# Designs tried in a protein design run: peptides against a protein of PDB entry 8YVU. Part 77

Target 1, 39 residues: chain A of PDB entry 8YVU
Amino acid sequence: PQLCYILDAILFLYGIVLTLLYCRLKIQVRKAAITSYEK
Target 2, 160 residues: chain B of PDB entry 8YVU
Amino acid sequence: TWLTVLKKEQEFLGVTQILTAMICLCFGTVVCSVLDISHIEGDIFSSFKAGYPFWGAIFFSISGMLSIISERRNATYLVRGSLGANTASSIAGGTGITILIINLKKSLAYIHIHSCQKFFETKCFMASFSTEIVVMMLFLTILGLGSAVSLTICGAGEEL

## One batch from the design tools (peptide; made by RFdiffusion4, then SolubleMPNN)

Design b2_p15_2_s2 (from b2_p15_2, 9 letters changed)
Fold by OpenDDE base, seed 2:
Structure b2_p15_2_s2 (fold): chain B 39 residues (1-39), chain C 160 residues (1-160), chain D 39 residues (1-39), chain A 15 residues (1-15)
Amino acid sequence: as target 1 above (39 residues)
Amino acid sequence: as target 2 above (160 residues)
Amino acid sequence: as target 1 above (39 residues)
Amino acid sequence: DLLGLLSLLFLLLVL
């Protein structure tokens, strides 16, 4: 049970990091689309 | 269409396969180091006793390495070798899934028979821990099989 | 223990969904870059 | 590519 909770904590932290990276990538895609539209 | 997508991701799939193999090997090594599987009563660790983490890891590692080398060198002989290795890895993955399912059933049966309501009992803890590891290994094996099958389809598409 | 397993399943599903979304986003970025290069 | 690999590593770690 303790190992399960430790694993959950690691997975949760990793999920947060991935979400942040995804958001950053999404912002980059939007910026690229805007720059392409202005050309 | 799908073949083109898979071809672009061949290196990624190969790396995934190697990584999956390494994780399986690490889990196998850790379990063997922490637990005297040979002294554990019952077939709770039947997948480990069968050596699946070891031979499965070897097959997946070889398949992944061959896939990466084949993609980098674009040699016909390497493509055929990679296809063969990926096919072998797919078969190994299927066998591994079967072994893991059997192990999972045995572990669940053990938990049911011993009425493991108190997880603090050593035997129940070991059975639960085994079940958790087997589930993780099952998911890793499914991912490895998916990568091997994808690489096999890509290799077959290149030969056509 | 049951809650831990449920949480693991949710985190696993979330990880899969994030991976798929990230792959789709990456493909969109590549398509946008190709379209910008052809203009 | 690295982010995709990290995402895959995560998926593998989650599994």
Scores: peptide ipSAE 0.565, ipTM 0.830, DockQ to the pose 0.460; fails the geometry check
Fold by OpenDDE base, seed 1:
Structure b2_p15_2_s2 (fold): chain B 39 residues (1-39), chain C 160 residues (1-160), chain D 39 residues (1-39), chain A 15 residues (1-15)
Amino acid sequence: as target 1 above (39 residues)
Amino acid sequence: as target 2 above (160 residues)
Amino acid sequence: as target 1 above (39 residues)
Amino acid sequence: DLLGLLSLLFLLLVL
């Protein structure tokens, strides 16, 4: 059970990192879309 | 073709292999630092006693690095070297999986025989801990093997 | 222990959803890049 | 590509 909680902490941290990376990618897509519309 | 897809993802597969190797090494190091495996009676940590997290991580890391270097330099001699390293890494991964499966079977058998209803008992705790770590290591080893095999197929396709 | 496994399942599902969304977003970035190069 | 890899690794770790 304690190991399960450690795994949960690692998965939670990983999920946060992925969420941040997803947000960055979403911003890039929006910027690319804006640049495509301005051309 | 599948070969074209694998060639495009070769660097990705190499990075995956290196990352998997690093995770395996980290887990091995953490387990060895927290638990003195030499003082644990039985074969619960047989994969760790064999040093698999260390040599397996080294093989996967070397294979991944060679794959990345081969892709970046686009040299024929590096392709052959990468193919050899990936083949060796695939063999090492297969051996590692076998060791981990044997360890997992022993750990599960131990839990079953002792009817580990009381998780707080030291022996049952160690068996459960071993099972969890072995499952994680098995998963990482399967991933490493998958990447190494994919890189081997890609390298073999370039030699044709 | 049951709560830990439930949390693992939720974190797993979250990771799958994020992976799918990331793949979709990556495809959109590639399409936007191709459209920008064709102009 | 790296983010896709990390996402795949997460999926694999959680599976």
Scores: peptide ipSAE 0.565, ipTM 0.828, DockQ to the pose 0.430; fails the geometry check
Fold by OpenDDE base, seed 4:
Structure b2_p15_2_s2 (fold): chain B 39 residues (1-39), chain C 160 residues (1-160), chain D 39 residues (1-39), chain A 15 residues (1-15)
Amino acid sequence: as target 1 above (39 residues)
Amino acid sequence: as target 2 above (160 residues)
Amino acid sequence: as target 1 above (39 residues)
Amino acid sequence: DLLGLLSLLFLLLVL
């Protein structure tokens, strides 16, 4: 059970990192779309 | 064409292969450090006893590194070297998948035969843990094989 | 152990959803880049 | 591409 919980913690951390990266990418895409609209 | 897409993603596939290899090494190291596999009776950890996480990870790491170097330098000799390494890694990955499938079957059979209702029994816990780790290793190996095959196809396309 | 498996399933589903969303976002960025290049 | 692959790797780790 302890090993399973450690794995869950690692997966959770990885999921958070991926979420942050996804959010950053989404912000970049939005900025690119706004810049393309102003042109 | 599919070849053009694979060529553009070659470096990425190489990085993926290295990362997969590193994860396999980490899992192998953790399992070896936490569990005394030598004292575990049965074939539940047959893939670990065979040293697959270690040699498989080495092959995938070498293949991935060679692929990255080949893409960066765009030299014909590196392309051939990468193709050879990726082919070797593909063979190693296929062998690893076979070993992992055999281990998984043995682990599942063990769980089924012993009717592991009590998870807290040491044998049932070890069998369950082994099954989880083997499944993870199987997926990682499939990814590694997919990347190695993709890189092999890309390299073969560059030689034609 | 059962709770670990449930958590793994949730994290797995989350990972699939994030991958699909990322792919969609990437396709949108590519389409935006192509449209900007044709202008 | 890298993020997509990281997501795939995560998916495989969870699997």
Scores: peptide ipSAE 0.573, ipTM 0.837, DockQ to the pose 0.463; fails the geometry check
Fold by OpenDDE base, seed 5:
Structure b2_p15_2_s2 (fold): chain B 39 residues (1-39), chain C 160 residues (1-160), chain D 39 residues (1-39), chain A 15 residues (1-15)
Amino acid sequence: as target 1 above (39 residues)
Amino acid sequence: as target 2 above (160 residues)
Amino acid sequence: as target 1 above (39 residues)
Amino acid sequence: DLLGLLSLLFLLLVL
């Protein structure tokens, strides 16, 4: 049971990090799309 | 503007509402199939007895569907309908949160009174299970409410 | 505790799906960067 | 946007 809670915490942290990275990557894709449209 | 961001996220918020509704419905059906709530003594499953997972899921599903349809068709009557549905879903979500908080308090009180040191007692297991399910449902309801409020703000911004 | 294991399974599946989507997005960003470099 | 919000949903489900 304690291992389950630890795993939940790790998966939670991983989810947060992935979310942040995904948001950053999406912002980069949007910036790249805007720059390609201005060109 | 924040309104333009919300407008872009409207379809996503609608999908989120539908997904949240489906998860709530799944939890409701699983709990009803596994547990005979009618034979369980106490108010541990008061939220389920109130039928919240079912009617809440219906409200959120309708709100989400209307939001998606409104965004796709861009018709003024659909925007008003979506705004109305989102408002109704927000009210339903608020009521659901209240019911779930009451249920959570009762479940926690039950666990405290029975001094559940031995997890193997069926009553303690049921109380802990109920607490976990209620917490999950509470988070889902908060998410649904947040999405419904966001969609309501977006719809109100389109009418202005 | 059993619900924790179910949650772990859901979080694990979600993490896998997010990872796959992140990888796809990263590949798209790389392709966009290559196309912008060739112009 | 959909993936970002799915990630937020994940975060909220994990909380």
Scores: peptide ipSAE 0.564, ipTM 0.830, DockQ to the pose 0.374; fails the geometry check

Design b2_p15_2_s3 (from b2_p15_2, 8 letters changed)
Fold by OpenDDE base, seed 3:
Structure b2_p15_2_s3 (fold): chain B 39 residues (1-39), chain C 160 residues (1-160), chain D 39 residues (1-39), chain A 15 residues (1-15)
Amino acid sequence: as target 1 above (39 residues)
Amino acid sequence: as target 2 above (160 residues)
Amino acid sequence: as target 1 above (39 residues)
Amino acid sequence: DELLQLALLFLLLAL
């Protein structure tokens, strides 16, 4: 049971970090698409 | 650029805030319906005794609704109102987090003191259940606060 | 305790889905970068 | 944007 709560915390943190990275990457893809469209 | 992204996601953030508020309200009502918190000894349900799920849900709901209305109508007076509501919701969320942390500490202390080796004891079960519910409510409150702060930053950026 | 295990399962599934989406997005960024370099 | 919204929705559901 204690391991379960620790795992929840780690998975939650991982989810947040991945979400932030995904957002950054998505913004980069959008910027790249806009730059390619302007050329 | 970051402000522009937040502006585009303002409606989504508002919906998220309303949803978070509704979930908090549902949890509060379920806990109150299943457990008579008033008859439970100790401070394991201090957040519920303080009525946090109720007033917190109201604040988040109002903030989310105002944010959505402000975005849809694009009226200057609504922007100011939304900013005020979001700021109030952010303060409420911060207060809620504090209450939940205190409740969590009390619940953990209770579990430690009673050396809950027998999970089947009613007191240990209630303390464990309280801890689980408080953790869930804490996560929901953090999400609500994040949405409210994001909306506040977006609104402040529009006023500048 | 049962709720913790359910939450772990959900968070784990979410983490897997996000990882897959991140990988796909990373591949798209790489493809976009290659296409922009060939141009 | 829809995928991000879906991810956020899943994050909300996971909570």
Scores: peptide ipSAE 0.538, ipTM 0.817, DockQ to the pose 0.361; fails the geometry check
Fold by OpenDDE base, seed 1:
Structure b2_p15_2_s3 (fold): chain B 39 residues (1-39), chain C 160 residues (1-160), chain D 39 residues (1-39), chain A 15 residues (1-15)
Amino acid sequence: as target 1 above (39 residues)
Amino acid sequence: as target 2 above (160 residues)
Amino acid sequence: as target 1 above (39 residues)
Amino acid sequence: DELLQLALLFLLLAL
């Protein structure tokens, strides 16, 4: 059970980091799309 | 170029596969060192008794290594060899997942049958520990399989 | 402990899905960048 | 690609 909780904590942290990275990338895609549309 | 990206992805997937294999091997070794599986009554450690952490890790490691070598040398024979190894590793991974699921079911059944409310009973503790390790190994095996399949698809695409 | 394992499975699946989505977004960013460069 | 690689590496380390 303790190992499971440790794994949960790690996976949770990983999920948060990936979500943040995904959001940043999505914003970059949107910025790139807007820049391409204005040209 | 797209090809350069794919190559970097292949190398990364190969490294990922090797790392996954090494982690599985480490877990297998630790479990075998800490627990005398031969003296454990029941099928709680059936995956370990079958030697899955060892042979699975070896297959994944070989597949990953071949994939990395194939990518680096860009030789047709190595690409074919890597594809074959990745395919074999994918099959091995699928088999391993099946074994782990069966082990997990047996472990869970054991926990239910013995009404393991008291965590401190040696048998219940071992069953719980086994379940935890099997779950971890299952996750690792799924990742290894995913990497091997991805490498297989990429390798098949390059032959085409 | 059972809930912990379920949570691990969900978080793991979430991580895989996010990774795939991140890859897809990255490919889209690259496609958008290439399209903007050819203009 | 490096970020994806890093993410996958972290995923592997987390497992």
Scores: peptide ipSAE 0.552, ipTM 0.825, DockQ to the pose 0.356; fails the geometry check
Fold by OpenDDE base, seed 2:
Structure b2_p15_2_s3 (fold): chain B 39 residues (1-39), chain C 160 residues (1-160), chain D 39 residues (1-39), chain A 15 residues (1-15)
Amino acid sequence: as target 1 above (39 residues)
Amino acid sequence: as target 2 above (160 residues)
Amino acid sequence: as target 1 above (39 residues)
Amino acid sequence: DELLQLALLFLLLAL
């Protein structure tokens, strides 16, 4: 019961962090692709 | 470069397997120490009665250790041994998932039968605790299986 | 209480999917960086 | 690579 809610909180935080990292990485990929196309 | 990355990934996966195995062992030992499973009425802890946390953890630990040793020594015989161990661990993981699902169903059935609206009842508390532990073990087993399968695929790719 | 366990399952699945996507994206970034260096 | 390892380690610790 309480452990479940704690786990939910941890997993939720982890999901947010991963989403942010994914977005940053996606932007980097796009930037790299654009730079490669301009060469 | 690619080979170095793959080696690092394999080592990481091996460490992940060992860690997962250790966590499973810790949970198993804690549950066995806190709860007298033999004295608990019903099959709420059927996965524990089957000894899954122990044998599953052993298989994952052996697989992980062999994978790490194989990567470090870069010997063909160790690679084959690691592949075999990872395959065995994958099978063990699949079996473990099946056992855990069965246990989860039994625990849920128990909760349904007793209409556990009052969490403070000892039996309902035990059933809820069992379900929580089983769910955690299921997640760990899925991760262990994923790592073992990944290592198996990597090892098979190296043999080809 | 039941909702907590369902939420855990969903968050866990989400975490796995995000991890896989992150790995794939990271590989793509590396591939793009290598291709850019070879040009 | 270290970030990915850290993320995976964190995922393992979160379980």
Scores: peptide ipSAE 0.543, ipTM 0.819, DockQ to the pose 0.325; fails the geometry check
Fold by OpenDDE base, seed 5:
Structure b2_p15_2_s3 (fold): chain B 39 residues (1-39), chain C 160 residues (1-160), chain D 39 residues (1-39), chain A 15 residues (1-15)
Amino acid sequence: as target 1 above (39 residues)
Amino acid sequence: as target 2 above (160 residues)
Amino acid sequence: as target 1 above (39 residues)
Amino acid sequence: DELLQLALLFLLLAL
């Protein structure tokens, strides 16, 4: 049970980090697409 | 180039598969060192009794190593060997998942029968510990299967 | 304890899906960067 | 690629 809660905390943190990285990458893709369209 | 990206992805998937295999072996050895599975009542550790952490880890390690070697040498015989090993690892992973699910069901049934409200009882503690280890092994097996399937698809795409 | 295991499964699935999406997005960024460099 | 590798490493360590 305690290990399960520790795992939940780690997975939750991992999910947050991945979400932030995904958002940053999505913004980069959008910026690259806009730059490619203006060229 | 596209080929460089695919190559890096395949190598990474292979490394991930090997790492997953090593973690499975580590968990297997820890469980065997801490617990005498032979003295535990019931089939709570049926996956360990079947030797899944050992043979599953070997299959995943071989598949990952063959995938990395195949990618590095780009030889047709190695590509076919990697595809075969990845397919075998995928089958082994599927079998492992089935065994782990059965073990999980048995562990959950044991916990339910003993009405384990007090986790300080040795039997309830062992059942809970078994359930936790089986769940972790199940997740590792799913990751290993995912990597093996991905490598199989990449290898099949190169043969077309 | 049952809720903890369910949460672990959901978070794990979420992590896998996000990883796949991140990989796809990264490939798109690389494609966009290559196209922008060739233009 | 390094970030993806790190993410997968963290995922494996979390298991």
Scores: peptide ipSAE 0.551, ipTM 0.823, DockQ to the pose 0.391; fails the geometry check

Design b2_p15_2_s4 (from b2_p15_2, 8 letters changed)
Fold by OpenDDE base, seed 3:
Structure b2_p15_2_s4 (fold): chain B 39 residues (1-39), chain C 160 residues (1-160), chain D 39 residues (1-39), chain A 15 residues (1-15)
Amino acid sequence: as target 1 above (39 residues)
Amino acid sequence: as target 2 above (160 residues)
Amino acid sequence: as target 1 above (39 residues)
Amino acid sequence: DELLKLALDFLLLTL
């Protein structure tokens, strides 16, 4: 049971980090698409 | 740049807010259906007795719906209405978090006072269950508040 | 305790979906970078 | 963006 709450905290933190990384990567893809369209 | 990114994700944030509201409402209704909260000590389920899952879910749902409609229609009058609704939902979310924290403290205090060595005692089980539900509701409320605040910032950026 | 396990399952599923999306997005960024280098 | 829109539409339809 205590391990479950620790796992929840780790998974929650992992989810936040992945969301931030996904947002950054999505911005990079959009920037790359814009630069390819301007060429 | 950050505002433009948030504007593009506004519809997603609105959907997330509606989903969070629906989950909160479902949890509230399930708890009310399974447990007669009226007969339980008021301190353990104070957030439920205050009706937070119900009114909080309504505010978040309205805010999310207005945000989605505002983004889809791109009408100036809807943008202003969405901003108002998102601001109201942000305030409601903040109030909800406060209520949930108070409930969590009371539930934790109850567990400590009764020295719940036997988990199978009905009172200790109910206090533990309440704590788990309150924690889940707190996470959902934080997610809803985050979406509402993000939508409010986007709407405010469009009005300036 | 059962609710904790349900939350773990949801967070785990969310983490898997985000990881897959991140991998797909990373592949797209790499493809865009290769295409921009060949021009 | 279209896939995200499709996912959003599906989510809106499911709700």
Scores: peptide ipSAE 0.492, ipTM 0.793, DockQ to the pose 0.092
Fold by OpenDDE base, seed 2:
Structure b2_p15_2_s4 (fold): chain B 39 residues (1-39), chain C 160 residues (1-160), chain D 39 residues (1-39), chain A 15 residues (1-15)
Amino acid sequence: as target 1 above (39 residues)
Amino acid sequence: as target 2 above (160 residues)
Amino acid sequence: as target 1 above (39 residues)
Amino acid sequence: DELLKLALDFLLLTL
């Protein structure tokens, strides 16, 4: 049972990191799209 | 620039495969060191008895290493070799998942037969531990398979 | 303990979905960058 | 060590 909780912690951390990266990447896509439209 | 980013992604996937393989090997070695699987009654550790953590880890490691080398050297022969290795690793991963699912079923059946309400009973503890380890190995195997498939698709795209 | 395993499954699925979405978004960023460079 | 460095470089590039 303790191993399960450790796995949960790792997966949760991974999920948070991926969410942050996804948000950053989404902002980059928006910036790139705006720059392309202004040209 | 696009090619460099793709190369970095392929290298990352290769590293992920190697890491997954190393974790699988570590789990296998730890389980073998702590538990004498040969003396454990029943088929609770059938995946370990089949040697899956070892051969699976070898396949994933080779696949990951070949992928990284292929990306670094940009040689056509290495790309083909990496594609072949990734395909083999994908097949191995699928087989591993099947073995792990079978092991999980056996472990769950064992828990059900012994009515393991008390966690502190040695047999129930062992069955629970096996289930936890097998679940972890299953997740790692799925991650490895995903990386191998992704590398296979990327490699196939480069050959076209 | 059963709840822990359920949580593991949910978090794992979430991680896979986020990884796929991240990959798709990264491809979109690249396409947008290429389109901006060709203008 | 090179693999770890590669992974770290990838992480740094993604950040």
Scores: peptide ipSAE 0.506, ipTM 0.808, DockQ to the pose 0.073
Fold by OpenDDE base, seed 4:
Structure b2_p15_2_s4 (fold): chain B 39 residues (1-39), chain C 160 residues (1-160), chain D 39 residues (1-39), chain A 15 residues (1-15)
Amino acid sequence: as target 1 above (39 residues)
Amino acid sequence: as target 2 above (160 residues)
Amino acid sequence: as target 1 above (39 residues)
Amino acid sequence: DELLKLALDFLLLTL
């Protein structure tokens, strides 16, 4: 049970980090798309 | 093409493979440090007794490193080396999955046979713990195998 | 304990899906960058 | 560290 909770914490942290990275990348894609539309 | 996508993600896959390998090593070392697997009766830790966390992690680490180096240097000799390493890692991963599945089945069978109603019983706790760790290792091994196979396909595509 | 395992499975699946989405998004960013460079 | 380096390299390539 304790190990399961530790794993949950690690997976949760991983999910948060991936979500942040995904959001950053999505913002970059949007910026790139806007820049390509203005040219 | 699918091959072009895989080639672009080769470094990422290599890093993921190394990370997976490191996590497997960490789990292996933690389990070995916390539990004296040699004194545990039964085959509930068969994957650990076989040393899978160690050799599997080594294979994945080597494969990942070679894949990263191959991508960075973009040299033909490194591509062949990476292909060989990734193939070896894919075989190792497949073997590891097989061992882990067998271990999982044995652990589950043990839990069912002993009707583990009391979680605090040492044997039931160990079997449950083994099952948890084996499941984690199985998922990590599947990820590692997926990365190794992907890298192998990329390397094979570059040689053709 | 059982709920913890279910949570682990959900978080693991989420991690895989996010990784795939991140890879796809990264490819899109690279394609957008190449298209902007040719322009 | 290598993942961080990869992320940093990606950031540097994007800048």
Scores: peptide ipSAE 0.487, ipTM 0.806, DockQ to the pose 0.055
Fold by OpenDDE base, seed 5:
Order: C-alpha cells, then sequence, then structure tokens
Structure b2_p15_2_s4 (fold): chain B 39 residues (1-39), chain C 160 residues (1-160), chain D 39 residues (1-39), chain A 15 residues (1-15)
C-alpha cells in the first residue's frame, strides 16, 4: 500500500511538471505563430 | 538542425531506457535480498523466477547504450546495430509485459481466494507485496518498451 | 489499495498522453521556428 | 558523467 502511494506521488508530480511544460510550449507556439503572421 | 534535435531526443530515450533498466535491476536485487523466492510456494513471483528483471534490464541497457553510441558516432554500422538492439529490446519488453500480466493475475487470484482481510497474515502480506512490485515492474517495462519502440521507429526512418 | 492502483493507471495513462502531446507540440514549435528563420 | 550531463541538459532544455 505504501509503495502504491509513493508511485502515485511520483506520477502526480510528473503529470504536473509535464502540464507546466506543455503550457509553456503552447505559449511559445502561439508567439511563434503571431510573429510569423506579422512578417 | 532537425538532426541535432532528433539526436538529443534519441539520446534522452536511450538514457531513459538505461535508467528504467537500472531501476528494474535494483528492484530485482532488493526482492531477491529481502525475500527468499525459492521458499515461497506458488507462482506469485513467476516473473522473478523467470529472471525477467535481470535479462530485461540487460536488453534495455544494451539498447540504450547502443542508441547513444549510434547517435554520437553517426556510423551506419552502429545505426543498424542500434536498430537491431532496439527491436530486440522491444520484443523483450513485450514478452516481459506478458509475463508480468500473468503474474499479476495469479497474485490477484491468490489474494481473492484467501480473502486477505487480515493483512498481518504472512501469506497475504507476501502476495500484496508481490502485487505491488509486479505493478511497479510493469509500469517500468511499459516505459522501457515505449522508449525502445520510439528508438526503433526513428532508426527505421533513417534507413528509409 | 484498489483505489491506489486505479489512480496509478489513470496517472500513467495521463502521463503517456501528455508525453505524446508534448512531443507533437515540440515538433510544431521547431517547424514554426524554421519557417520563421527562412522568411 | 556524460549520461548525467545529458540528462541535465535535457532537463535544462525542458525547463
Amino acid sequence: as target 1 above (39 residues)
Amino acid sequence: as target 2 above (160 residues)
Amino acid sequence: as target 1 above (39 residues)
Amino acid sequence: DELLKLALDFLLLTL
């Protein structure tokens, strides 16, 4: 049971980190698209 | 360049594969050190009896190392070797997943049959612990397989 | 314990999906960056 | 050491 909760914590942390990275990357794509449209 | 990015991704996948292999070996060694699997009756540790943590970790380690070396040296013979190793690791990972699923089913069946409401019974504790370890090994194996398959696809794309 | 394993499966699936989406988005950012450099 | 540097570089590229 304790190992399962540890795994949940690791996977949850991984999910949060990936979500933050995805959001940052999505913002970068949007900025790049805007810059390409203004040229 | 696109090639430099792909190389970094392949190297990262290789490192992930090696890390997964090392974790699998660590779990295998810990289980073998803490538990005398030979004295445990039943197929609860069938994946360990089959030596999966050992051979699976070796295959993943070799595949990861070959992938890293192939990307660094960019030699045609190393690319083919890496592709072969990644393919072998993918097959090994698939076999490992199958073994782990079978072990998981047996462990769950054991827990169900013995109505393990009393966690303090040694047999129920061992079955629960086995199930937890098998699930962790299954997740690690799926991650390793995903990395090996990704590297195989990248390597196959370079040969076309 | 059963709930923990279900949570592990959901978090694992979420991690895989996010990883695939992140990879796709990263490729899009790179394509956008190359297109902006050629203009 | 090179693997650790590669992992660190990947982490830095991801952050």
Scores: peptide ipSAE 0.501, ipTM 0.805, DockQ to the pose 0.075

